# Peptides against a protein of PDB entry 6FBK: the designs that were tried, part 32

Target 1, 90 residues: chain A of PDB entry 6FBK
Amino acid sequence: EDTGVRVELAEEDHGRKSTIALRLWVEDPKKLKGKPKDNGAIEFTFDLEKETPDEVAQEMIESGFFHESDVKIVAKSIRDRVALIQWRRE

## One batch from the design tools (peptide; made by RFdiffusion4, then SolubleMPNN)

Design b2_p16_8_s4 (from b2_p16_8, 8 letters changed)
Fold by OpenDDE base, seed 5:
Structure b2_p16_8_s4 (fold): chain B 90 residues (1-90), chain A 16 residues (1-16)
Amino acid sequence: as target 1 above (90 residues)
Amino acid sequence: MPVYRLIRGKGLVKVE
């Protein structure tokens, strides 16, 4: 599923740390139900052991960057990227 | 484009 939200590694992942650096931005705003704050990107660290895509997405909603109606799509975007990164670490 | 950094417990901080 194309969420319209892109999530990429902001830093090289050497597979040594439990944390990764990610960058998230809207690639196709038409896929979103609401309107994001702006066309900016969000850089954030993600702890593979302690954090969840849903909770991080919720933080982005609470910050006002994304509309409440888009929490699921944002969470999925993060989840899919994190899963891919974890699979590559195997 | 603006760039924000998400800081846990603080929210978004604009960096660019």
Scores: peptide ipSAE 0.813, ipTM 0.957, DockQ to the pose 0.881
Fold by OpenDDE base, seed 3:
Structure b2_p16_8_s4 (fold): chain B 90 residues (1-90), chain A 16 residues (1-16)
Amino acid sequence: as target 1 above (90 residues)
Amino acid sequence: MPVYRLIRGKGLVKVE
């Protein structure tokens, strides 16, 4: 499912570390319930062993970048990308 | 476009 939020690797993944570098931005704002702070991108690390997409998405909400009603769609976009990365490692 | 870095427990920091 296209969430309208795009998440990509910010660095090449060699499958050696438990952490990955990601970049997230809104590609289709019509898919969101609220309006993001601006049209910027968010760079962040993600620990595959310790962190969850929901917790990271919640931090993005708390920062004020996304509307609280969009926490699940943001979490889904992160989850979907992380799953793809993990599948490519195996 | 602006670029932010999410720092855990701190929030967004504008980097560009």
Scores: peptide ipSAE 0.813, ipTM 0.957, DockQ to the pose 0.878
Fold by OpenDDE base, seed 4:
Structure b2_p16_8_s4 (fold): chain B 90 residues (1-90), chain A 16 residues (1-16)
Amino acid sequence: as target 1 above (90 residues)
Amino acid sequence: MPVYRLIRGKGLVKVE
């Protein structure tokens, strides 16, 4: 399902590390319940073995970029991309 | 369009 939040690899993934570099931004703000801080993008690393989309999303909420009501939609956007990346690694 | 870097335990750091 389209969350309105885009998540893409910020760097090429060679499948060698447990960490990946991601870039996240709001593509369709209408799908969010609240208004994000601005129209910027967030670059972040994600540990495929130790971290969870929900934890990272929570940090983005705590940082003030997203409204608390959008934590689940942000987490889903990260989860969906991470799952795709992991499937491609197999 | 601003670019931020999320640093664990610190939050957002503006880089662009």
Scores: peptide ipSAE 0.814, ipTM 0.957, DockQ to the pose 0.880
Fold by OpenDDE base, seed 1:
Structure b2_p16_8_s4 (fold): chain B 90 residues (1-90), chain A 16 residues (1-16)
Amino acid sequence: as target 1 above (90 residues)
Amino acid sequence: MPVYRLIRGKGLVKVE
């Protein structure tokens, strides 16, 4: 499903590390319930073994970038991309 | 377009 939030690899993934570098931004703001802080992008590392999309999304909410009502849509965006990356590694 | 880096436990840091 199209969440309106895009997540992509910020670095090439060679499948050697348990951490990946990601970049997240809003592609379609109409899909969000609230308004993001601005039109910027967020770069972040993600530990495939230790971290969860929900917890990372929650930190993005707490930082003030996204409205609290959009935590689940942000988490889904991260989850979906991480799943694709993991499937590609296998 | 601004670019932020999310740092765990610290929040967003603007880098661009």
Scores: peptide ipSAE 0.813, ipTM 0.957, DockQ to the pose 0.875

## One batch from the design tools (peptide; made by RFdiffusion4, then SolubleMPNN)

Design b2_p17_1_s1 (from b2_p17_1, 8 letters changed)
Fold by OpenDDE base, seed 2:
Formats: structure tokens, sequence, C-alpha cells
Structure b2_p17_1_s1 (fold): chain B 90 residues (1-90), chain A 17 residues (1-17)
């Protein structure tokens, strides 16, 4: 399902590290219940072994990037991208 | 924690195509 939130690799992934650099931004704000703090891209490192999409999404909300009501949609966008990256690593 | 989060997430108004 299209969450309206896009997540892409911020750098090439060679599948050798447990961490990946990601870039996240709102592509379709209509899919969000709240209004994001600002329009732009968020860059961050995601540890495939230690972090979860839900935790990172919650941290983004805590940082003020998104409304609390959108934590699940943000988490899903991260989860879906991470899963895709992991599948491609196989 | 707040400081850590501010360091963790880098915001840019430039959105990739």
Amino acid sequence: as target 1 above (90 residues)
Amino acid sequence: RKKRLEEKFKFSKEIPP
C-alpha cells in the first residue's frame, strides 16, 4: 500500500554493513492525518540489527517531524523499504 | 535524548527527484 511517505537509500548499499543510510520524505501529504513539521527530506542511519521501524518512527515524532497520529504510516514506509533492501541483499 | 535525536536526523529542504 502506498503510504505517501517515500524512503530511499541515501547511499549505495553493497550489503556489507548492518547499517544503511536512508532518506525519507513526504510524497503525498494527503495520505497523512496530520501536517508534517516541514517539507523536506530526513536523512538518517538505520541499524538493521538493532533498530525497528516503529522505534525510529516514534523518534521522528518525538523530534517533531510528524504528528503522533501518523507514527504507524511512517513506520510502515520505513518497514517496507527496509524489507525490500533486505530482500535485495539475498 | 533530544540532542541525540537532533544528531540522528538530518533535515534538508531539498527533496530528491
Scores: peptide ipSAE 0.651, ipTM 0.888, DockQ to the pose 0.896
Fold by OpenDDE base, seed 5:
Structure b2_p17_1_s1 (fold): chain B 90 residues (1-90), chain A 17 residues (1-17)
Amino acid sequence: as target 1 above (90 residues)
Amino acid sequence: RKKRLEEKFKFSKEIPP
């Protein structure tokens, strides 16, 4: 499913750390129910052992980046990228 | 909590290619 939200590595992943640097931004705002705070990219560290995509998405909503109605689509975008990165590590 | 979140997320108006 195309969420309209893109998530990519912000730095090279050598598979040595339990944390990864990610960058998230909206490619297709029409896929979102609400309008995002602004049109830009969000950079953050994701702890593969301690954090979940859903929790991080909730924190982004709390920070005002996205409307609460889009928490699941944001979480899915993060989840899909994280899963891909983990598969590549194996 | 809000202060921690502000440190956690860095926003940039520059969109990657």
Scores: peptide ipSAE 0.650, ipTM 0.889, DockQ to the pose 0.895
Fold by OpenDDE base, seed 1:
Structure b2_p17_1_s1 (fold): chain B 90 residues (1-90), chain A 17 residues (1-17)
Amino acid sequence: as target 1 above (90 residues)
Amino acid sequence: RKKRLEEKFKFSKEIPP
């Protein structure tokens, strides 16, 4: 399902590191229950071995980027992209 | 923890096309 939140690689992934650089932004705000603090892109490193989409999404809410009501949709967006990246690595 | 999160996430006003 289209979450309205887009997640892309911020840097080229050669599949050599356990970490990946990601960029996340809202593409369709109507899909969210809350209103994001700002309109822009969030860049961050995701550790494929130590982190989970849910934990990172929670941290984004704690940082004030999204409302707590949207934690699951944000987590799903990250999860879907991470899975796709891992599939391309193998 | 808050400062660590601020370092973890970098916000940019530029949205990729």
Scores: peptide ipSAE 0.647, ipTM 0.887, DockQ to the pose 0.901
Fold by OpenDDE base, seed 4:
Structure b2_p17_1_s1 (fold): chain B 90 residues (1-90), chain A 17 residues (1-17)
Amino acid sequence: as target 1 above (90 residues)
Amino acid sequence: RKKRLEEKFKFSKEIPP
């Protein structure tokens, strides 16, 4: 399902590190229950071995980027991209 | 924790095409 939230690699992934650089932004705000205060992209490093999409999404909520009611949709967007990246690494 | 999160997430007003 299209979450309306897009996540892409911020740097080329050579599959050699346990961390990846990601960029996340809203493409379709209508898919979110809350309204993001600003239109932009969030850049961050994701540790494939230590972090989970849900935990990172929670941290984004705590940081004020999204409404608490959208934590699951944000987590899904991260999960979907991470899964795809891991699939391509094999 | 708040400062750590501010360091972890960097906001850019520029959205890639």
Scores: peptide ipSAE 0.651, ipTM 0.889, DockQ to the pose 0.878

Design b2_p17_1_s2 (from b2_p17_1, 8 letters changed)
Fold by OpenDDE base, seed 3:
Structure b2_p17_1_s2 (fold): chain B 90 residues (1-90), chain A 17 residues (1-17)
Amino acid sequence: as target 1 above (90 residues)
Amino acid sequence: RKERLEKKFKFSKEIPK
């Protein structure tokens, strides 16, 4: 499913670290229920062993990047990308 | 917590193509 939110690796992943650098931005704002605070990219590190997409999404809401009603769509975007990265590591 | 989150998430106006 196209969430309208794009998540990509911010740096090359060699599969050596338990953390990955990600970049997230809105590609299609129509897919969101709320309007993002600002238009741009969010860069962050994601710990594959300790963090969850839902928790990180909630933190983004607290930071004011997205409306609370869009927490699940943001979480899904992160989850889907993380899954792809993990599959490539296998 | 707020300060920690501000350090965790780096916002940039530049969007990758």
Scores: peptide ipSAE 0.694, ipTM 0.906, DockQ to the pose 0.896
Fold by OpenDDE base, seed 4:
Structure b2_p17_1_s2 (fold): chain B 90 residues (1-90), chain A 17 residues (1-17)
Amino acid sequence: as target 1 above (90 residues)
Amino acid sequence: RKERLEKKFKFSKEIPK
């Protein structure tokens, strides 16, 4: 399902590290319940072994990037991309 | 915790696509 939130690799993934560099931004704000604070992208490192999409999404909410009502849609966008990356690693 | 999150997430006004 299209969440309206896009997540992409910020750096090439050679499958050698447990961490990946990601970039997240809103493509379709109409799919969010809240209004994004600004038009841009969030860059961050995601630890494949220690972090979860839900926890990272919560941290983004806490940081003020998204409304609390959108935590699940943000988490899903991260989860979907991470899963895709992991599938490609195998 | 707030400062740690500020280090973790970097906002860029440039959208790649």
Scores: peptide ipSAE 0.696, ipTM 0.908, DockQ to the pose 0.887
Fold by OpenDDE base, seed 5:
Structure b2_p17_1_s2 (fold): chain B 90 residues (1-90), chain A 17 residues (1-17)
Amino acid sequence: as target 1 above (90 residues)
Amino acid sequence: RKERLEKKFKFSKEIPK
């Protein structure tokens, strides 16, 4: 499913750290129920061992980047990218 | 908590291509 939210590595992943640098931005705003706070990209570190996509998405909502109604779509976009990165590490 | 989140997420209006 196309969430309309893009998540990519912000830096090369050599598979040596438990953390990864990610960049997230809205590609198709029509897929969102609400309007994002601003039009841009969010950069952040994701701890593969300690954090979950749902929790990070909740933090983004709390920070005001997205409407609460879009927490699941944001979480899914993060989850899908993280899973892909982990699969490539194998 | 708010300060921690502000440090955690860096926003930029420059969207990657």
Scores: peptide ipSAE 0.694, ipTM 0.906, DockQ to the pose 0.881
Fold by OpenDDE base, seed 1:
Structure b2_p17_1_s2 (fold): chain B 90 residues (1-90), chain A 17 residues (1-17)
Amino acid sequence: as target 1 above (90 residues)
Amino acid sequence: RKERLEKKFKFSKEIPK
């Protein structure tokens, strides 16, 4: 379902690298249990071979971007986008 | 670890529309 968190490619993906550049931001804050401190977008590189959505989401919580109670919704938003990108590569 | 995460995640006030 719609998590209220949007994730998009920050750079064009040519399907040549094992890493992708992503941009993540809150589109519907009422779907989150916590309140993000700042309204903006988070840009980061995601390694398709070494990282997992859950681990990256945990790192975002540790960095203070989201409340710990929202780790799963953030992870899902990343997972769904990554899966979509991988499907388009194949 | 804190500094590594700060380098990993870049925050921008600009939100795509």
Scores: peptide ipSAE 0.694, ipTM 0.906, DockQ to the pose 0.881

Design b2_p17_2_s1
Fold by OpenDDE base, seed 5:
Structure b2_p17_2_s1 (fold): chain B 90 residues (1-90), chain A 17 residues (1-17)
Amino acid sequence: as target 1 above (90 residues)
Amino acid sequence: GKYSHKFKVLPLEEVLK
């Protein structure tokens, strides 16, 4: 499912660290129910062992990046990318 | 912001290069 939100690695992943650098930005704003505050890319570190996509998405909403109604679509975007990264680590 | 130490906003032109 195309969430309209892009999540990419901000660094090359060698599969050695439990943390990864990610960048998230809106590619198709029509897929969101609300309107994000800006049109930039959010760069952040994601701890594969301690954090969850839902928790990070909630933090983004609390930071004012997205409307609360879009928490699940944001979380899904992160989850899908993280899953791909973890699968490629095998 | 509450998570200003965690989230950094970059211009899209820096990412789409």
Scores: peptide ipSAE 0.702, ipTM 0.914, DockQ to the pose 0.804
Fold by OpenDDE base, seed 1:
Structure b2_p17_2_s1 (fold): chain B 90 residues (1-90), chain A 17 residues (1-17)
Amino acid sequence: as target 1 above (90 residues)
Amino acid sequence: GKYSHKFKVLPLEEVLK
């Protein structure tokens, strides 16, 4: 399902690091239950070995970027992109 | 903020290229 939230690599992935730089932004705000704080893109490093999409999504909510009711949709967006990146590494 | 060192906000124009 299209979450309306887009997540892309902020750098070229050579498949050699356990961390990747990602950028997340809202492409379709109508898919969200709440209204995002900003209209920009959030850039962050994601540790493929230590972090989970749910944890990072929760951190974004705690940071005030999204409404708490949208934690799952944000987490799914991150999860889908991370999975895709990992598949490409194989 | 609690995670201000982790998350950096960029203008969309900087991303949508």
Scores: peptide ipSAE 0.702, ipTM 0.913, DockQ to the pose 0.798
Fold by OpenDDE base, seed 4:
Structure b2_p17_2_s1 (fold): chain B 90 residues (1-90), chain A 17 residues (1-17)
Amino acid sequence: as target 1 above (90 residues)
Amino acid sequence: GKYSHKFKVLPLEEVLK
């Protein structure tokens, strides 16, 4: 399912580190229940071994980037991208 | 903010290029 939220690598992935730099932004705001505070891209590091998409999504909510009702759609966006990155590493 | 050191906001122009 297309979440309307884009997540891309912010750096080239050589498959050597357990951490990756990601950028997340809203591509289709009408797919979100709430209105995002910003209209930019959020850059952050994601630890493939220690963090979970749900955890990071919740942190974004607490930071005020998204409405609490959109935590799952944000988490799914991160999860889907992380899965693709991990598949490419194999 | 609480996670200001973790999340950095960039203008879309910087990522869509």
Scores: peptide ipSAE 0.703, ipTM 0.913, DockQ to the pose 0.796
Fold by OpenDDE base, seed 2:
Structure b2_p17_2_s1 (fold): chain B 90 residues (1-90), chain A 17 residues (1-17)
Amino acid sequence: as target 1 above (90 residues)
Amino acid sequence: GKYSHKFKVLPLEEVLK
């Protein structure tokens, strides 16, 4: 499902590190229930071994980037990209 | 903020090049 939130690698992934740099931004705000406070791209490191999309999404909510009602949409966006990255590594 | 060290906001112009 198209979440309207885009997540991309912020660096080239050689499949060697457990951490990856990601960038997340809203591509289609109509897909969100709330209105994000910013219109930029959020860059962050995601630890494939220690973090979960839900936890990181929740952290973004707590940081005020997204409305709490969109936590699952944000989490799914991260999850989907992480899955693709992991599948590519395999 | 609580996660200010974790999340860095960049202008879309820096990303959509």
Scores: peptide ipSAE 0.703, ipTM 0.913, DockQ to the pose 0.792

Design b2_p17_2_s2
Fold by OpenDDE base, seed 2:
Structure b2_p17_2_s2 (fold): chain B 90 residues (1-90), chain A 17 residues (1-17)
Amino acid sequence: as target 1 above (90 residues)
Amino acid sequence: MKHAHKFKVLPLEEVLK
């Protein structure tokens, strides 16, 4: 499902390390229940072995980037991209 | 195990190139 939140690799993935650099931004704000404070792209490192999309999304909420009601949609956007990246690695 | 992140905000112009 289209979350309206886009997540892309911030660097080329050679499939060698467990950490990946990601960028996340709102492509369609109408998909969100709340209004994000920023209109930029959030760049961050994601550890494929140690972190979960839900935890990272929650951290983004705690940092004030998104409304708490949108934690699941943000998490899903991360999850979907991570799954795609892992699919390519295999 | 969850980790703390340093979130860096970039202008969309830097991303949507």
Scores: peptide ipSAE 0.645, ipTM 0.864, DockQ to the pose 0.484
Fold by OpenDDE base, seed 1:
Structure b2_p17_2_s2 (fold): chain B 90 residues (1-90), chain A 17 residues (1-17)
Amino acid sequence: as target 1 above (90 residues)
Amino acid sequence: MKHAHKFKVLPLEEVLK
């Protein structure tokens, strides 16, 4: 499903470390219920072993990047990219 | 479990190019 939110690697993944650098941005604002405060790309690290997409998405909402009603959309976007990265590592 | 993150905002033009 197209969430309207894009998540990509901010660095080349060699599959050697448990942390990855990601970038997240809105590609289609119409898919969101709220209005994001910024129109830029959010760069952040994600620990494949210790963190979950839902927790990171919630932190983004608490930081004011997205409306609380869009937490699941943001979480799904992160989850889908993380899963793809992990599958490629196998 | 709570985590602390440093979210860095970049201009879209720096990412899309």
Scores: peptide ipSAE 0.642, ipTM 0.862, DockQ to the pose 0.510
Fold by OpenDDE base, seed 3:
Structure b2_p17_2_s2 (fold): chain B 90 residues (1-90), chain A 17 residues (1-17)
Amino acid sequence: as target 1 above (90 residues)
Amino acid sequence: MKHAHKFKVLPLEEVLK
């Protein structure tokens, strides 16, 4: 399912580190229930071993980037990208 | 565990290159 939120690697992944740099931005705002605070891309590190997409998404909500009603769609976007990265590592 | 993230906002023009 297309969440309307895009998540990409901010760096080349050599499959050696447990942490990766990601960038997240809204590609289709119509798929969100709330209005995003910014129209830029959010860059952040993600620890594949210690963090979860839901926790990071919640932190983004708390930071005011998205409305609380969109936490799950944001989390899904991160989850889908993380899964893809892990699949490529295997 | 939870990590304290520093969310850096970048202009889309820098990301879409």
Scores: peptide ipSAE 0.643, ipTM 0.863, DockQ to the pose 0.481
Fold by OpenDDE base, seed 5:
Structure b2_p17_2_s2 (fold): chain B 90 residues (1-90), chain A 17 residues (1-17)
Amino acid sequence: as target 1 above (90 residues)
Amino acid sequence: MKHAHKFKVLPLEEVLK
């Protein structure tokens, strides 16, 4: 599913660290129910062992980047990218 | 569990190169 939200690595992944740097931005705002706070890319670290996409997405909502109604869309975007990264590591 | 997170906002032009 195309969430309209893009998530990419902010750094080269050598598959050695449990934490990765990611960048998230909106490509298609029409896919979201609410209007994003900013029109930039959010850079953040993600701990593959300790964090979950849902938790991080919720933190983004709490930070005001997205409407609460879009938490699942944001979470899915992160999840899909994280899964892809993990698959590449295996 | 909640984790401390620091979000950094970058201009899209820095990402879309």
Scores: peptide ipSAE 0.645, ipTM 0.864, DockQ to the pose 0.506

Design b2_p17_2_s3
Fold by OpenDDE base, seed 4:
Structure b2_p17_2_s3 (fold): chain B 90 residues (1-90), chain A 17 residues (1-17)
Amino acid sequence: as target 1 above (90 residues)
Amino acid sequence: GKHSHKFKVLPLEEVLK
């Protein structure tokens, strides 16, 4: 489903390392329960082997980027993109 | 969490161009 949150690669993925750079931003704020702290794009690294979308989403909440009630929707957005990236690597 | 992150915020203009 459309989470209203977009996640894209911040760099070209050559499929050589487990760490990738991602960018996340709100495309449809109506899909979120709370209002995002900022209207920009959050850039961050994600370790495909060590990290989970839920943990990263929780860290974003703790950083104040999103309301705690939106942790699952943020996590899903990251998960969906990560899954797609891994699919393309195969 | 068990992994720390440095979240960098960029203007949307920089990513939507």
Scores: peptide ipSAE 0.644, ipTM 0.866, DockQ to the pose 0.551
Fold by OpenDDE base, seed 5:
Structure b2_p17_2_s3 (fold): chain B 90 residues (1-90), chain A 17 residues (1-17)
Amino acid sequence: as target 1 above (90 residues)
Amino acid sequence: GKHSHKFKVLPLEEVLK
């Protein structure tokens, strides 16, 4: 399912680290219930072993990037990309 | 053991290059 939120690697992944650099931005705002404050790309690190997409998404909400009602769709976008990255590492 | 993040916002034109 297309969440309307894109998540991409901010670096080349060599599969050596448990942390990865990601960039997240809204590609289709119509998919969101709220309106994001910014139209830029959010760059952040993600620890594949210690963090979850839900936790990171919640942190983005708390930072004011997205509406509370969109936490799950944001989390899903992160989860989908992370899963893809992990699959490619195998 | 999650750690908090510092989110950095970049212009899309920089990302979409």
Scores: peptide ipSAE 0.645, ipTM 0.867, DockQ to the pose 0.476
Fold by OpenDDE base, seed 3:
Structure b2_p17_2_s3 (fold): chain B 90 residues (1-90), chain A 17 residues (1-17)
Amino acid sequence: as target 1 above (90 residues)
Amino acid sequence: GKHSHKFKVLPLEEVLK
């Protein structure tokens, strides 16, 4: 499923650290119910052991980057990328 | 777990290089 939100590694993943650097940006704004805050890419770290996509997405909403109605689609985009990264590590 | 982030916003041109 295409969420319209892209999430990519901001660094090379050697599979050693539990924390990874990610970048998230809107590729297709029509997929979102609300309008995003800006047209930039959000860079952040994600702890594979201590954080969840839902929690991080909620933090982005609270920071004003996305409308509350889009929390799940943002969370899904993070979850999908994290899953791919973990699959590659195995 | 971790419940706080410093979100750094970058121009798309920096990401799509």
Scores: peptide ipSAE 0.643, ipTM 0.866, DockQ to the pose 0.476
Fold by OpenDDE base, seed 1:
Structure b2_p17_2_s3 (fold): chain B 90 residues (1-90), chain A 17 residues (1-17)
Amino acid sequence: as target 1 above (90 residues)
Amino acid sequence: GKHSHKFKVLPLEEVLK
């Protein structure tokens, strides 16, 4: 499913750290129920061992980047990218 | 919370190269 939210690595992944730098931005705003406050790219670190996409997505909502109704969409976009990164490391 | 983040916002032109 196309979430309309894109998540990419902000750095080259050498598969040596448990933390990775990611960038998230809206590619298709029509896929979201709410309207994000800005149209920039959010850069952040993600701990592959300690954090979950749902927790990080919730933090983004609390920070005011997205409407609460889009938490699942944001979480899914992060989850999908993280999964690809983890699979690539295998 | 269990985790803490400082989200940095970048202009899209910096990520879309």
Scores: peptide ipSAE 0.644, ipTM 0.867, DockQ to the pose 0.522

Design b2_p17_2_s4
Fold by OpenDDE base, seed 2:
Structure b2_p17_2_s4 (fold): chain B 90 residues (1-90), chain A 17 residues (1-17)
Amino acid sequence: as target 1 above (90 residues)
Amino acid sequence: MKYRHKFKVLPLEEVLK
């Protein structure tokens, strides 16, 4: 499903590191329940082996980027992108 | 294991350039 939140690689992935740089931004704010704090792209690192989309999404909420009611939609957007990246690495 | 991240915000014009 289209979450309205886009997540893309901030760097070229050569499949050699467990940590990747990602950028997350809202493409369709109508898909979110709350209003995002910012309208920019959030750049961050994600450890494919140690971290989970839910934990990172929760941290974004705690940092004030999104409303608590949107934690699952944010987590899903990260999860979906991470899955694609991991599948491409196979 | 979870980590504490430093979130850097970039303007969309830079990302969608």
Scores: peptide ipSAE 0.673, ipTM 0.891, DockQ to the pose 0.473
Fold by OpenDDE base, seed 4:
Structure b2_p17_2_s4 (fold): chain B 90 residues (1-90), chain A 17 residues (1-17)
Amino acid sequence: as target 1 above (90 residues)
Amino acid sequence: MKYRHKFKVLPLEEVLK
């Protein structure tokens, strides 16, 4: 399902590091229950071995980027992109 | 394990280039 939230690599992935740089932004705000504060892209690192999409999404909520009701939507967006990256590394 | 991330916000115009 289309979450309305887009997540992309902020760097080229050579498949060697456990940490990757990602960028996350809202493409369709109508898919969210709340209204994000800004319409920018959030750049951050993600550790493929130690972190989970839910934990990172929760931190984004705590940082005020999204409404608490949208934590699962944000987490799914991160999960979907991370899964694609992991599959391409095989 | 939870990390404390440093979130950097960029304009969409910059990201979509």
Scores: peptide ipSAE 0.673, ipTM 0.892, DockQ to the pose 0.487
Fold by OpenDDE base, seed 1:
Structure b2_p17_2_s4 (fold): chain B 90 residues (1-90), chain A 17 residues (1-17)
Amino acid sequence: as target 1 above (90 residues)
Amino acid sequence: MKYRHKFKVLPLEEVLK
């Protein structure tokens, strides 16, 4: 389902590194239970081998970007994009 | 292994170009 949160590559992926740069932003705020603090795009690196979407999402909540009740929707958004990137690489 | 990220916030106009 559409999470209302969009995640895209912040750089061209050559499929060579385990680390990728991503950008995450709210496309449809009505899909979230809480109201995000910012209305920009969050850019960050993601290690395909060592990190999980849930851990990164939790860190975003701890940083104050999203309400704790939205951790799962944020994690799903990251997971879906990461899976797509992995599928393209293989 | 857990990471501590540096989250950089960019204006949407830059992303949606």
Scores: peptide ipSAE 0.671, ipTM 0.890, DockQ to the pose 0.487
Fold by OpenDDE base, seed 5:
Structure b2_p17_2_s4 (fold): chain B 90 residues (1-90), chain A 17 residues (1-17)
Amino acid sequence: as target 1 above (90 residues)
Amino acid sequence: MKYRHKFKVLPLEEVLK
């Protein structure tokens, strides 16, 4: 499912470390329930071993980037990208 | 374990190339 939120690697993934740099931005705002506060790309690190997409998404909401009603769609966007990265590593 | 992230906002023109 296209969440309208895009997540990409901000660095080359050599598949060795558990921490990766990601960039997240809204590609189709119509798919969000709320209106994002910014139109830029959010860059952040993600620990594949210790963190969860839901926790990071929640932190983004608490930081004011997205409306609380969009926490799940944001989390899904991160989860989907993480899954692709993990599959590529295998 | 929960991490507290520093979210860096970049302009889209930088990301979309």
Scores: peptide ipSAE 0.675, ipTM 0.892, DockQ to the pose 0.489

